# Peptides against a protein of PDB entry 6DSZ: the designs that were tried, part 266

Target 1, 361 residues: chain A of PDB entry 6DSZ
Amino acid sequence: NYVVTAQKPTAVNGCVTGHFTSAEDLNLLIAKNTRLEIYVVTAEGLRPVKEVGMYGKIAVMELFRPKGESKDLLFILTAKYNACILEYKQSGESIDIITRAHGNVQDRIGRPSETGIIGIIDPECRMIGLRLYDGLFKVIPLDRDNKELKAFNIRLEELHVIDVKFLYGCQAPTICFVYQDPQGRHVKTYEVSLREKEFNKGPWKQENVEAEASMVIAVPEPFGGAIIIGQESITYHNGDKYLAIAPPIIKQSTIVCHNRVDPNGSRYLLGDMEGRLFMLLLEKEEQMDGTVTLKDLRVELLGETSIAECLTYLDNGVVFVGSRLGDSQLVKLNVDSNEQGSYVVAMETFTNLGPIVDMCV

## One batch from the design tools (peptide; made by RFdiffusion4, then SolubleMPNN)

Design b2_p24_8_s4 (from b2_p24_8, 15 letters changed)
Fold by OpenDDE base, seed 4:
Structure b2_p24_8_s4 (fold): chain B 361 residues (1-361), chain A 24 residues (1-24)
Amino acid sequence: as target 1 above (361 residues)
Amino acid sequence: MTVTMSFTEEELKNFKTKKTVYPL
């Protein structure tokens, strides 16, 4: 019995920021294969709070706050389709991670999507959406009393979904997705009926956004709508306004991750396959009626980091760069550039010892 | 699904908090 002390995973495959430990604490949660690390973000840095072993590789990790919860809950989906909702509970010095709900969301029939597992949560916490298989959208209704995650599938006519998000500010849960067909890549919206377990026509669609459109960002109010990130372009659409930019600087490398900086969706971090870090800015125009519209989109190169698998803005210009291929980093965004024209300063680097292949012997 | 806690409090303390003073 060689107890190979399995080295702890160091490659980051997901990160999220929110209020998991308390309503007041800012947390950084890091997924490292089967490991979940929980930190409190403090003025002195990252304080480790808990580490949790999961029964499989974490494929989705999202914080959400259902109506009437004081703090965020954590949704986790594993690569083996085990879903859970976790709650942090502290009683004095005792820390426990409670499973509020769990379930297996694997289907017996379906082709696993080549672009992997996508998990999304409705901003109003009405449901979780899962793209696990081609031509299927799985819905997990979020009910307060459900200890067992029940799911159902809705058929997608669009077989090749690239990315999907729930939109903000929708009366019904509404998804926005990029899909590919023989004519190119397109953006479409659907309303999700929990009652009828079907899609209704969404508020808008945009055909031929870009051939390599790869990511959807749902934009909060007051802008609403979505940002679509391509290889060559960044587009915004909300049903009423369409705006596209094609900044030459993004053509050099594919944008692979994003994170919202401002709660109102005015700024986003973008990371590419070369480790370049960008700021996407949504320029506002205030109308005479007090409505806020998008005036323009701007992209700024901030600097270079490790190749991000995931990004999360913490606070005060501090960003966690979760890397799978390189060392993860905490970086500071500065207002002024250094002598090299970079706005990014590495504060801390977390050595990546490479992918721990869980050799299930 | 039982979440197995694998780390002792001592292992959590041995996360060398390099006091990287993050001016948050």
Scores: peptide ipSAE 0.007, ipTM 0.376, DockQ to the pose 0.070; fails the geometry check
Fold by OpenDDE base, seed 1:
Structure b2_p24_8_s4 (fold): chain B 361 residues (1-361), chain A 24 residues (1-24)
Amino acid sequence: as target 1 above (361 residues)
Amino acid sequence: MTVTMSFTEEELKNFKTKKTVYPL
């Protein structure tokens, strides 16, 4: 009788940072299959606070702060389409994870998208958007009093969405997405009408982007717009300004994850399939009218890490590298390179024992 | 079509918040 001690999942499939436990605490949340780990980031390192078992593989995990909340709420969507909004509540030594809202977002009819589940939250917390099925965009309105997540679908004419984000600074919730058609890959925007439950024409589009355009990054104000990451190029677009770079260094391996470093969107971490860590820099230009525009994009190689499934900047140049294939790491970004030209130093390594095959014994 | 979504109470109770203090 091999008591297969139910080994805890070690492979990381998502990570986020924010203020989940309190307004003041910086948290790292790590998704490991069905397990959510909650840490407080401290000067001494990661302090474990809580582990939460989920009723399925975590497919989406996003922190968001609705207006009038003092701390972030957590949206989780499982691979079985179970959605919840979680709140951390501490009462003395008693720690509870409260379900503020829940629901199952599965449709009876729809082809699950081949590129998997995408879940996004409007920066103004007006809605959650879900791309679960081809040709459908599911909207979950975020109302404070709704304990039950009510959702509706909007039809997307674009059947093959690659990635989608909500844009910042939009009067109406606006999505930006990369899609593929027979002519190639394109970027389009739509405004989401909650009232009419339809898409309106968005502020801009870009036809014929790079054939391997795979990721959309919504850029906060003052820049606004989006970054489109391909295999060979990185493109910024905000409707008025277009700027593309094709740094040769990114051609060597596909960028697979990103994380915003600065709240203003001036820097992003990029991770590729070889475990290379990059910094994407948005150089600002201040115009005479006081407007801030994007001057240039720059990519710098920082060093090598485990192959990131997800990246998150914590604080003080510390980055969590969540790895599915290798060991997850805490790494320090240094101002000066080491003798090997690396700006990255591993601080801590978290052994990945591989996929726990759910051995239904 | 508005899909109203509810977890069963049983599907809420099995949220085993195990306090696992990992010693780092």
Scores: peptide ipSAE 0.000, ipTM 0.297, DockQ to the pose 0.026
Fold by OpenDDE base, seed 2:
Structure b2_p24_8_s4 (fold): chain B 361 residues (1-361), chain A 24 residues (1-24)
Amino acid sequence: as target 1 above (361 residues)
Amino acid sequence: MTVTMSFTEEELKNFKTKKTVYPL
């Protein structure tokens, strides 16, 4: 009886950075199928803290800090629609992960969306939004005392949502999404009413965006609004300002992931299907009234990495490149390019042993 | 040059990952 020691999953399918273990600790959380790895980011590198087994493939993993919490909580949704909110608790040497809330968010009726599960959290932590099924947006209100996750559905007229985010700086929770109809791809916003359990008209929309518009990035204040990433173009929109760039370099390969570098949303990492790493820069213009507006967008090629499934900026120009297809990496962003013109240096490589083919014998 | 010291395989093994299996 060869106990084939089931190789631990090594393929990364998600990563997030925040303050999960404490208010002071910078954490990297890595999803590897059913496994959650928790690290502390140190000057010496990643210090592992805990591994957590989940009862299913992690489909969504997001850190959020409700008002009055000292540290971030972790929202996890599995591919089987099991949702939980987790809290890290340390008591001396004893490390526990407390389930603050849990629930199953599966609907009996609905077509699972072809673009998969999308989970988003309102920046003000008022709600979690889930796009699980075509024509439905599930809302989980974030109440402090709820041990059981209650959810409700709002009908979306837009059946083919490509990506969705909550916007920053909105009085009510506001989603921005790319959707497809027979006329092409469009961007729309909706306000989410928790009271009425309906959508209200959002602050803006843009019809007929790029045909391959695939990602929404919510931009923090002072800019606000959203970035829409396509195959050929990157656009910014906030209702008042529209700006688009079409840098030829992004046409070579599809951008597949992004991560915010600066808290103010002035820079974003972009990763493409070829493992190219870009910096998207938002150039600011200060108006005479003291308002900050977007002046321009710029894209810079930083270098090449493993093909990123997810990216997260840690600190001091260190980036974690989570790869599903290749080896995950810690990379350093340098100010100066090397002899090859790359600003990226691999610091550490984490061998990907490939997908565990469950050979059901 | 912040040398991110790679965890030795031994340090990764010495992570007594108490598998806390959370029942969802």
Scores: peptide ipSAE 0.000, ipTM 0.312, DockQ to the pose 0.035; fails the geometry check
Fold by OpenDDE base, seed 5:
Structure b2_p24_8_s4 (fold): chain B 361 residues (1-361), chain A 24 residues (1-24)
Amino acid sequence: as target 1 above (361 residues)
Amino acid sequence: MTVTMSFTEEELKNFKTKKTVYPL
């Protein structure tokens, strides 16, 4: 199926930052329906490098760096369940996107989940996890020699998974997920056994979280654990420490996207359905033994942007706001507020011409 | 699954010739 778009898609449905073109280059990758745009982030702005047509709407786009790779690889899953791992290769002036691995991960039987496709990568690059269908978790083992993506399903007892992530710092790949049952929403963890192809009991669970808990953020070491974002509350849990805040400012509009600012997980950007941009801060406490624990959570309103479908921190306080409903933006985060109390300055606006109906010819 | 460039040479040229967007 050739997707002939009469117009180039402008609505952003995903964005990611990493080192895709080289080990040294910082890249912004933007998914616009079937199109992948690759930029180099420079002190002068976004330099376009390459645009790639995909065999379907991009549903998942994640960068990951397997052990012994010099640069990030790109995992893409399409809405038609075509999966690939892509590598950027430059040879002089020739720029190629190499398919390292590919496969179709569609099941013959399964109910597609109402919350859509979720794709996640283990931080240690042991596997890719996919929530495609209710009651199933698909695992793609990451093996260097695999040109064909092999997958298997593990049965999930929890039929209504809202969001799922892999945790950091786990001996085995461990997922943390929000699910809904007749009693409410809950958080659970499972270890994923590649050998046995089953779930083992995870390190912790939290029953009866906020009724509108919608997102899981995996927190890197030294904190570890996860943040659960609801409509009214933000909760941290790592199996030992539990901390919840209910800042009144987040009640006004639903948080819909997030992005980690600091590699250590001390700060996160949050975007809501009104285009408000927040900073979530994890305050550390250093114990006398040198252990770092979470002291507190804080939320600060930074300002307003276009309604974010996705956020990605680039560098030097610059954020890309990927918008599906409005114009995408590059924004600068400032230390000092303007006269209106905003810490956000729009640097650039990328006009969104609205939804392109892809005519599959 | 082959990643095919679905872009015309002209579209690729126009993409490469897009001036750097705003100073970061």
Scores: peptide ipSAE 0.000, ipTM 0.330, DockQ to the pose 0.083; fails the geometry check

## One batch from the design tools (peptide; made by RFdiffusion4, then SolubleMPNN)

Design b2_p25_1_s1 (from b2_p25_1, 10 letters changed)
Fold by OpenDDE base, seed 2:
Structure b2_p25_1_s1 (fold): chain B 361 residues (1-361), chain A 25 residues (1-25)
Amino acid sequence: as target 1 above (361 residues)
Amino acid sequence: MKINLEEARKEEEKFLEELVKKLKE
């Protein structure tokens, strides 16, 4: 009897940081296929707290804090469309992961989108949005007073959505998305009406963006708006301000992941397919009326890491590099470059044993 | 708490009915 000890998956397919275990603890949550690993970020490094087995491959993992919650809740969606909202509860030494909500969000009809499952949460925690199928946007309202979360679909006229985010600072939940049509790629916004269960016209649109525009970053206040990342360009738009840069350095390899460094959205980490780590900087201009506008965008090469599937800034210049193809890393960002011109120093490396091909022989 | 898809299913049925009508025209 060869007990094939099922090796635990080591490839990282998602990571998120927030305050899941307590209001005070900074957590790193790592998705490794069907496994969720929960760490507390400490001055000494990552302290493991709990490992949770999920009933399927994790496709979406997002932390959010509804009004009146002291700590973050975790939304998980699996590749088989099992959705849950999880809460961490500790009572002495007993650690429980409580399911606040669960359900299968699969529709009977619809073409699964080629760009995969997208799950997003409104910054004000009014709803969860899901792009699962072409031409549909699923909404899960986040109402505390309801015994049930009543999901609904809104028809999306734009059939080929590349990426979508909720914007910050909007009176109504507002999505911003990149889509493709026969004329090229475009950016559009929609307001989501919970009452009417429909899209209303959003605050702005941008037709004919870069042909390879692939990512939307929602920018928090005071800037607001969104960053659109392409192969050759990075653009900012908030309805009033438009700015585009085309730094030659980003053309060499496709940017595949991003993470916000500053709460105000002044800096973002960018990772490309070659394992290069960049800092995107938003330069502010203060107007005479006290409003803050975007003056300029700048990209700086920080150094090289493992090829990131996901990035998360933790604290004190420490970044977790979650890798699917290589070893995951904790890296330190330094103010001064080393002799090689790198601002990145590896602190810890987590060996990736590769995909466990279940050879069912 | 349960995520309820009953409303989403009703919309799905309407969409199917509309699609079938368009395919018959």
Scores: peptide ipSAE 0.275, ipTM 0.748, DockQ to the pose 0.010
Fold by OpenDDE base, seed 4:
Structure b2_p25_1_s1 (fold): chain B 361 residues (1-361), chain A 25 residues (1-25)
Amino acid sequence: as target 1 above (361 residues)
Amino acid sequence: MKINLEEARKEEEKFLEELVKKLKE
């Protein structure tokens, strides 16, 4: 009996930070194919709490806190369209991961999108949105009073969506997305009506963005709006204000991931395909009426890391660099650069043993 | 709690029926 000890996956395909184990604990959650790893972030480093096997490759992993929850819940969607909402529960030394909700969200009709599965959560926790297929947007309403989450589809006229996010500070849940048509790439917004189960016209649109616009970042209040990241440019739009920068430094390699550092959206980490780590800074201008507007965007090169599949800021300048192609890292961001001009110091490296080819023998 | 897709499936079936009708006209 060759007990082939199935080698544990080491390649990271997702990471999130929040308060999953308790209201007070800062957690790092790492997706490694079918495996979810849960850590507590401590002054001494990452403390492992639990590992959970998922019934499929994790495609989406997002933390969210519905109104009246003391801690975050976890939404997971697998590549086989199995969705679940998970809760961490500890009773003494007993640790349980409770399934609050589950279901298969696969449609019988639809073309799987080229950009893969996108799952997003409204910042006010009114709904989960799923882009699974071209021309469809699935909504999972998050209603506490319902025994069942009644999912529905909305037809999306834009067939080739590149990326989509929910915006902050909207009366109704509002999505912002980059899409491609024969004329190029564009940005559009839609309000999502839970009552009518349809899209309404959103607050703004931007036609003819950069041809390689690939990512949407929803910016929280007080700025609001969205950042659109391309190959050569970074743009901000909130309906009233537009600002674009084209820093030469980002042209060298494609930005592939991002993570918000500050709760107010003043800073974002950006990672590119060469493992360069950047800080995107939103400079504020305070108006005489007390309103805060975006004055400028700035990009700073922090240093080099493993090629990030995902980034998450933890605390005290510590960043987790989740890598699929290389070793994942904990890195420290310093205020002062080293002799090489880097602000990044590797604290810990997690060896990536490469893809486990499931040889079905 | 279950994620219920019954409504989405009914809408899908209606859409298919409409498509089939349009293809027959």
Scores: peptide ipSAE 0.302, ipTM 0.769, DockQ to the pose 0.009
Fold by OpenDDE base, seed 1:
Structure b2_p25_1_s1 (fold): chain B 361 residues (1-361), chain A 25 residues (1-25)
Amino acid sequence: as target 1 above (361 residues)
Amino acid sequence: MKINLEEARKEEEKFLEELVKKLKE
């Protein structure tokens, strides 16, 4: 009887940073197929805390902090539409992952979207939004006083949504999304009414964006608005201000992932299909009235890494590069470039042994 | 706490069926 020790999955399909174990701890959470790995980020490196088996491939993994919570909660959605909200609880040496909420969010009727599962959380933690099926947006209201989270769908007229995010600084939960129609790709916003369970007209729209616009980044205050990333262009829009750049360097390879570095949304990491790591910079302009507006967008090549499936800025210039196709890495961002002009130094490499096909034997 | 779709599913069944029809046309 050869006990084939099932190799643990090594390919990373998601990562997130936040304060999950405590308010003080900085955590790195890594999704490896059905496994969730929880680390504490320390000056000495990553300290493993817990590994959690999930009931399916992790499709969405997001940290969020409802009002009055001391630490972040974790939302997970699996590829089989099992949703849960998890809490880390430590009692002495005992570590427990508590399920605060769970349920299957699959609809009986619907066409699964070709762009896969998208899960987003309102920055004010009013709701979770799910794009699972074409022409539908599922809402999970987040109410503390409710013993049950009553999810509902809202019909989207836009059948081919490419990406969607909740915007910051909106009175009502507001989504911004890139969609495709026969005329091309466009950006639209909708307010989500929890009361009426419908979409209201959002604050702005932008028709005829770049044909390959693929990602939406919601920008925190004071800038607000969103960044739209395409193959050839990066655009910012907040309803009042529009700014677009087309750096030639991004045309060489498709940007596939991003991560916010600064809490105020001044910097973002971008990763492309060639393993190039970029910094997107939002330059501020302070107006005479004390308002902060976007002055300019800039993209800088930092260096090369493994091909990122996901990126997560930790602290002190350290970035986790989660890779599905290659080895995941911890890399250091330096202020000064090396002799090759790179600002990136690999600190640690995590060997990827390839996709473990869970052969259910 | 449970995430519940039961009420929503019943109300939405009609428009979902219509939507799926439109996506096939």
Scores: peptide ipSAE 0.294, ipTM 0.792, DockQ to the pose 0.011
Fold by OpenDDE base, seed 3:
Parts: sequence; structure tokens; C-alpha cells
Structure b2_p25_1_s1 (fold): chain B 361 residues (1-361), chain A 25 residues (1-25)
Amino acid sequence: as target 1 above (361 residues)
Amino acid sequence: MKINLEEARKEEEKFLEELVKKLKE
């Protein structure tokens, strides 16, 4: 009986970096359709630790660390709306992935959003937010004292949300989102009241952003606020400061993914549809009162990689390029450019054998 | 721990029905 080991999925549809196996280990987690691969990042490269089968295609994969946890937990949402919170547990040589929470978050009534499933986690781990359906924002409270996570929906007046994130440094959980209406695309913020189960007015809004504004990046303190990425422009807003740049180089291809490099949000990797890798830099200005404000934004072309579906900075200038259309890569960012002007060197390449079409039989 | 939507679903069913009506208008 040759168990034809069904060829493992090779196309990457998500990746995240954090401390999942321990507080000390740096992990790379890779989503390949229904499979989750867990690696430890070492000086010698990626060490495989565990592979986990999920109950459907992974649509959301986010690491988060609730207050008092020594290591990160993993939130997974599948395309079939199966949600779970996973914990890594090792006991000697025995490795277990523990399901701390699970449930199906599908609503019986709702229009699935055209922009797909969005899942976000509050930086203070107060809640998970899900944009699954037009006009709805699902909240999963992350209360430790509750034996059950009681999710609820809040109505969004904005029916066509493009992207949404939780902001940093907010007293209440606050979302920032790009939405489209008949007048164009706009950015708005809402505070989420867990008690009242409603939206309150957020700290700021920006009407009439670029028509192709597609991505929100929440910026951590000390800057705070958000970056809005369009086809032609990159804008920053935090309620007090607005700054926009329109570097011609980004107009050539749509930016499709990003990843924060520095914990303070001073640098971000950006990947476009042509496999170009950029660094977005936030230049700081220290005010006389000791406050840090954004002085300027800058974009630098680093080089070319496989077309990224997702990017994650690991450590020491090493980046994982998760590709759905091409080979995934480990790349090294160098301080000095090569003869071709590239700062990117491929370290390892992971062959993509193509999408495993889950034939739903 | 279970993510429980059952209570939320019962309370929100009417709300969701109203929302779907608005989405069709």
C-alpha cells in the first residue's frame, strides 16, 4: 500500500514571526493552504518544529500575547469561518498544539465582503476584530476570566471596507479603516466599546484619500497613527500630524503586502506585484518637550524577490518572502548594494510546485 | 474554551435581518 503522500502544499498564503514555541525562540509560522508550518529561526537557518493541519484554508493568521502570557498565542481563522486560538506546549520531547479556544464565527445572515476576510487583533489584546461581511464588524472579546468567548457584531455604516487595523496607544480599542463610498475612498476611525457593544467616534478621519488606497498600517508608539498605502501615494496620519509622499517608483506596481521591521515602527518592508521589495522609513523628529513626531517618510527600493503574498522580517536583516505565485525565499538585506544596485541577496529558495487546488469533491 | 456565537446570534438575528434589508436598498 503505497500511501501516496499527497504532495504537501508549497504555495504560501500567509506568514508571521513571533515567539510561539517559547519566550526566547524566534519562530516563523507559514500558512500553506490548510497547513501550518512552524519553524525556529536559528543562526543556521530555519529549523522545522511542527506541522499542523487546519480545518480549512487559513485566511487569517496572527500572533498575539495577552497580558501575563510568557509567549505568543496564535489566532487562526479559516475561509470556512472556523476560528481557533492555539498554544504551543512542549513537555520534554513531546510537542503539542493546544486549542485554547475554538468556534465557527459564520453568521447565518450577511453578505460576504468582496475584499475577503480581514482579521485583526488589538495591540493590547482586548479583542479580536473580524470583517467578514459588509456592514458588520465582529468582535471577539479576549477576557481571561470568561470560560467562553462571547462574540458579537457591531454595525458598520461604511459598507465597503477595503482594509482595517487596530491602532496603537489608544485608551479604548480603536480601529482605523479605508472605505469606499460614491464620493471616493476615505479613512475613518472608531473606538470600540466592549461594554456598550457599539462604535464611538474615533480620534480622527481623513476624507478623500487616494482613489486606490488599499492598505492600512497601524504604527506603534511613539509615532502612533496609521500609514495609508495607495497606488501613487503613501500617507501618514495620527490625528495631529498629516504627511503624504508620492514617490514615482511605487506607481509602477501595486504594493500588496507589508511587514514592520522595527518594534517602534520606524521601518516597514513593502512588496509589490512585480516582486520589488521596498523599505518605508519613518524619520523621527524629537520635539523640545521630548515627544517624538514624524518628520518625513521615505521609500527606498531594496531589490527584487519572488512576488510576495506575505513578508516577514526575522532578524539580522533576514526576511522571509512568502510567495503564492513563485518560490518562497529567505533573503538577506545588506547595507551596501551590489553591482546591480540591489541590497537583497537570496539565501534560500523554497520551490513552489503550484497551488494545490483543493478539489472539493 | 469555546467561542460561543449562539447567544450573539439570537440577539443579532433581527439586527442582521434589518442590515440585509438595508444592503439591498
Scores: peptide ipSAE 0.241, ipTM 0.757, DockQ to the pose 0.011

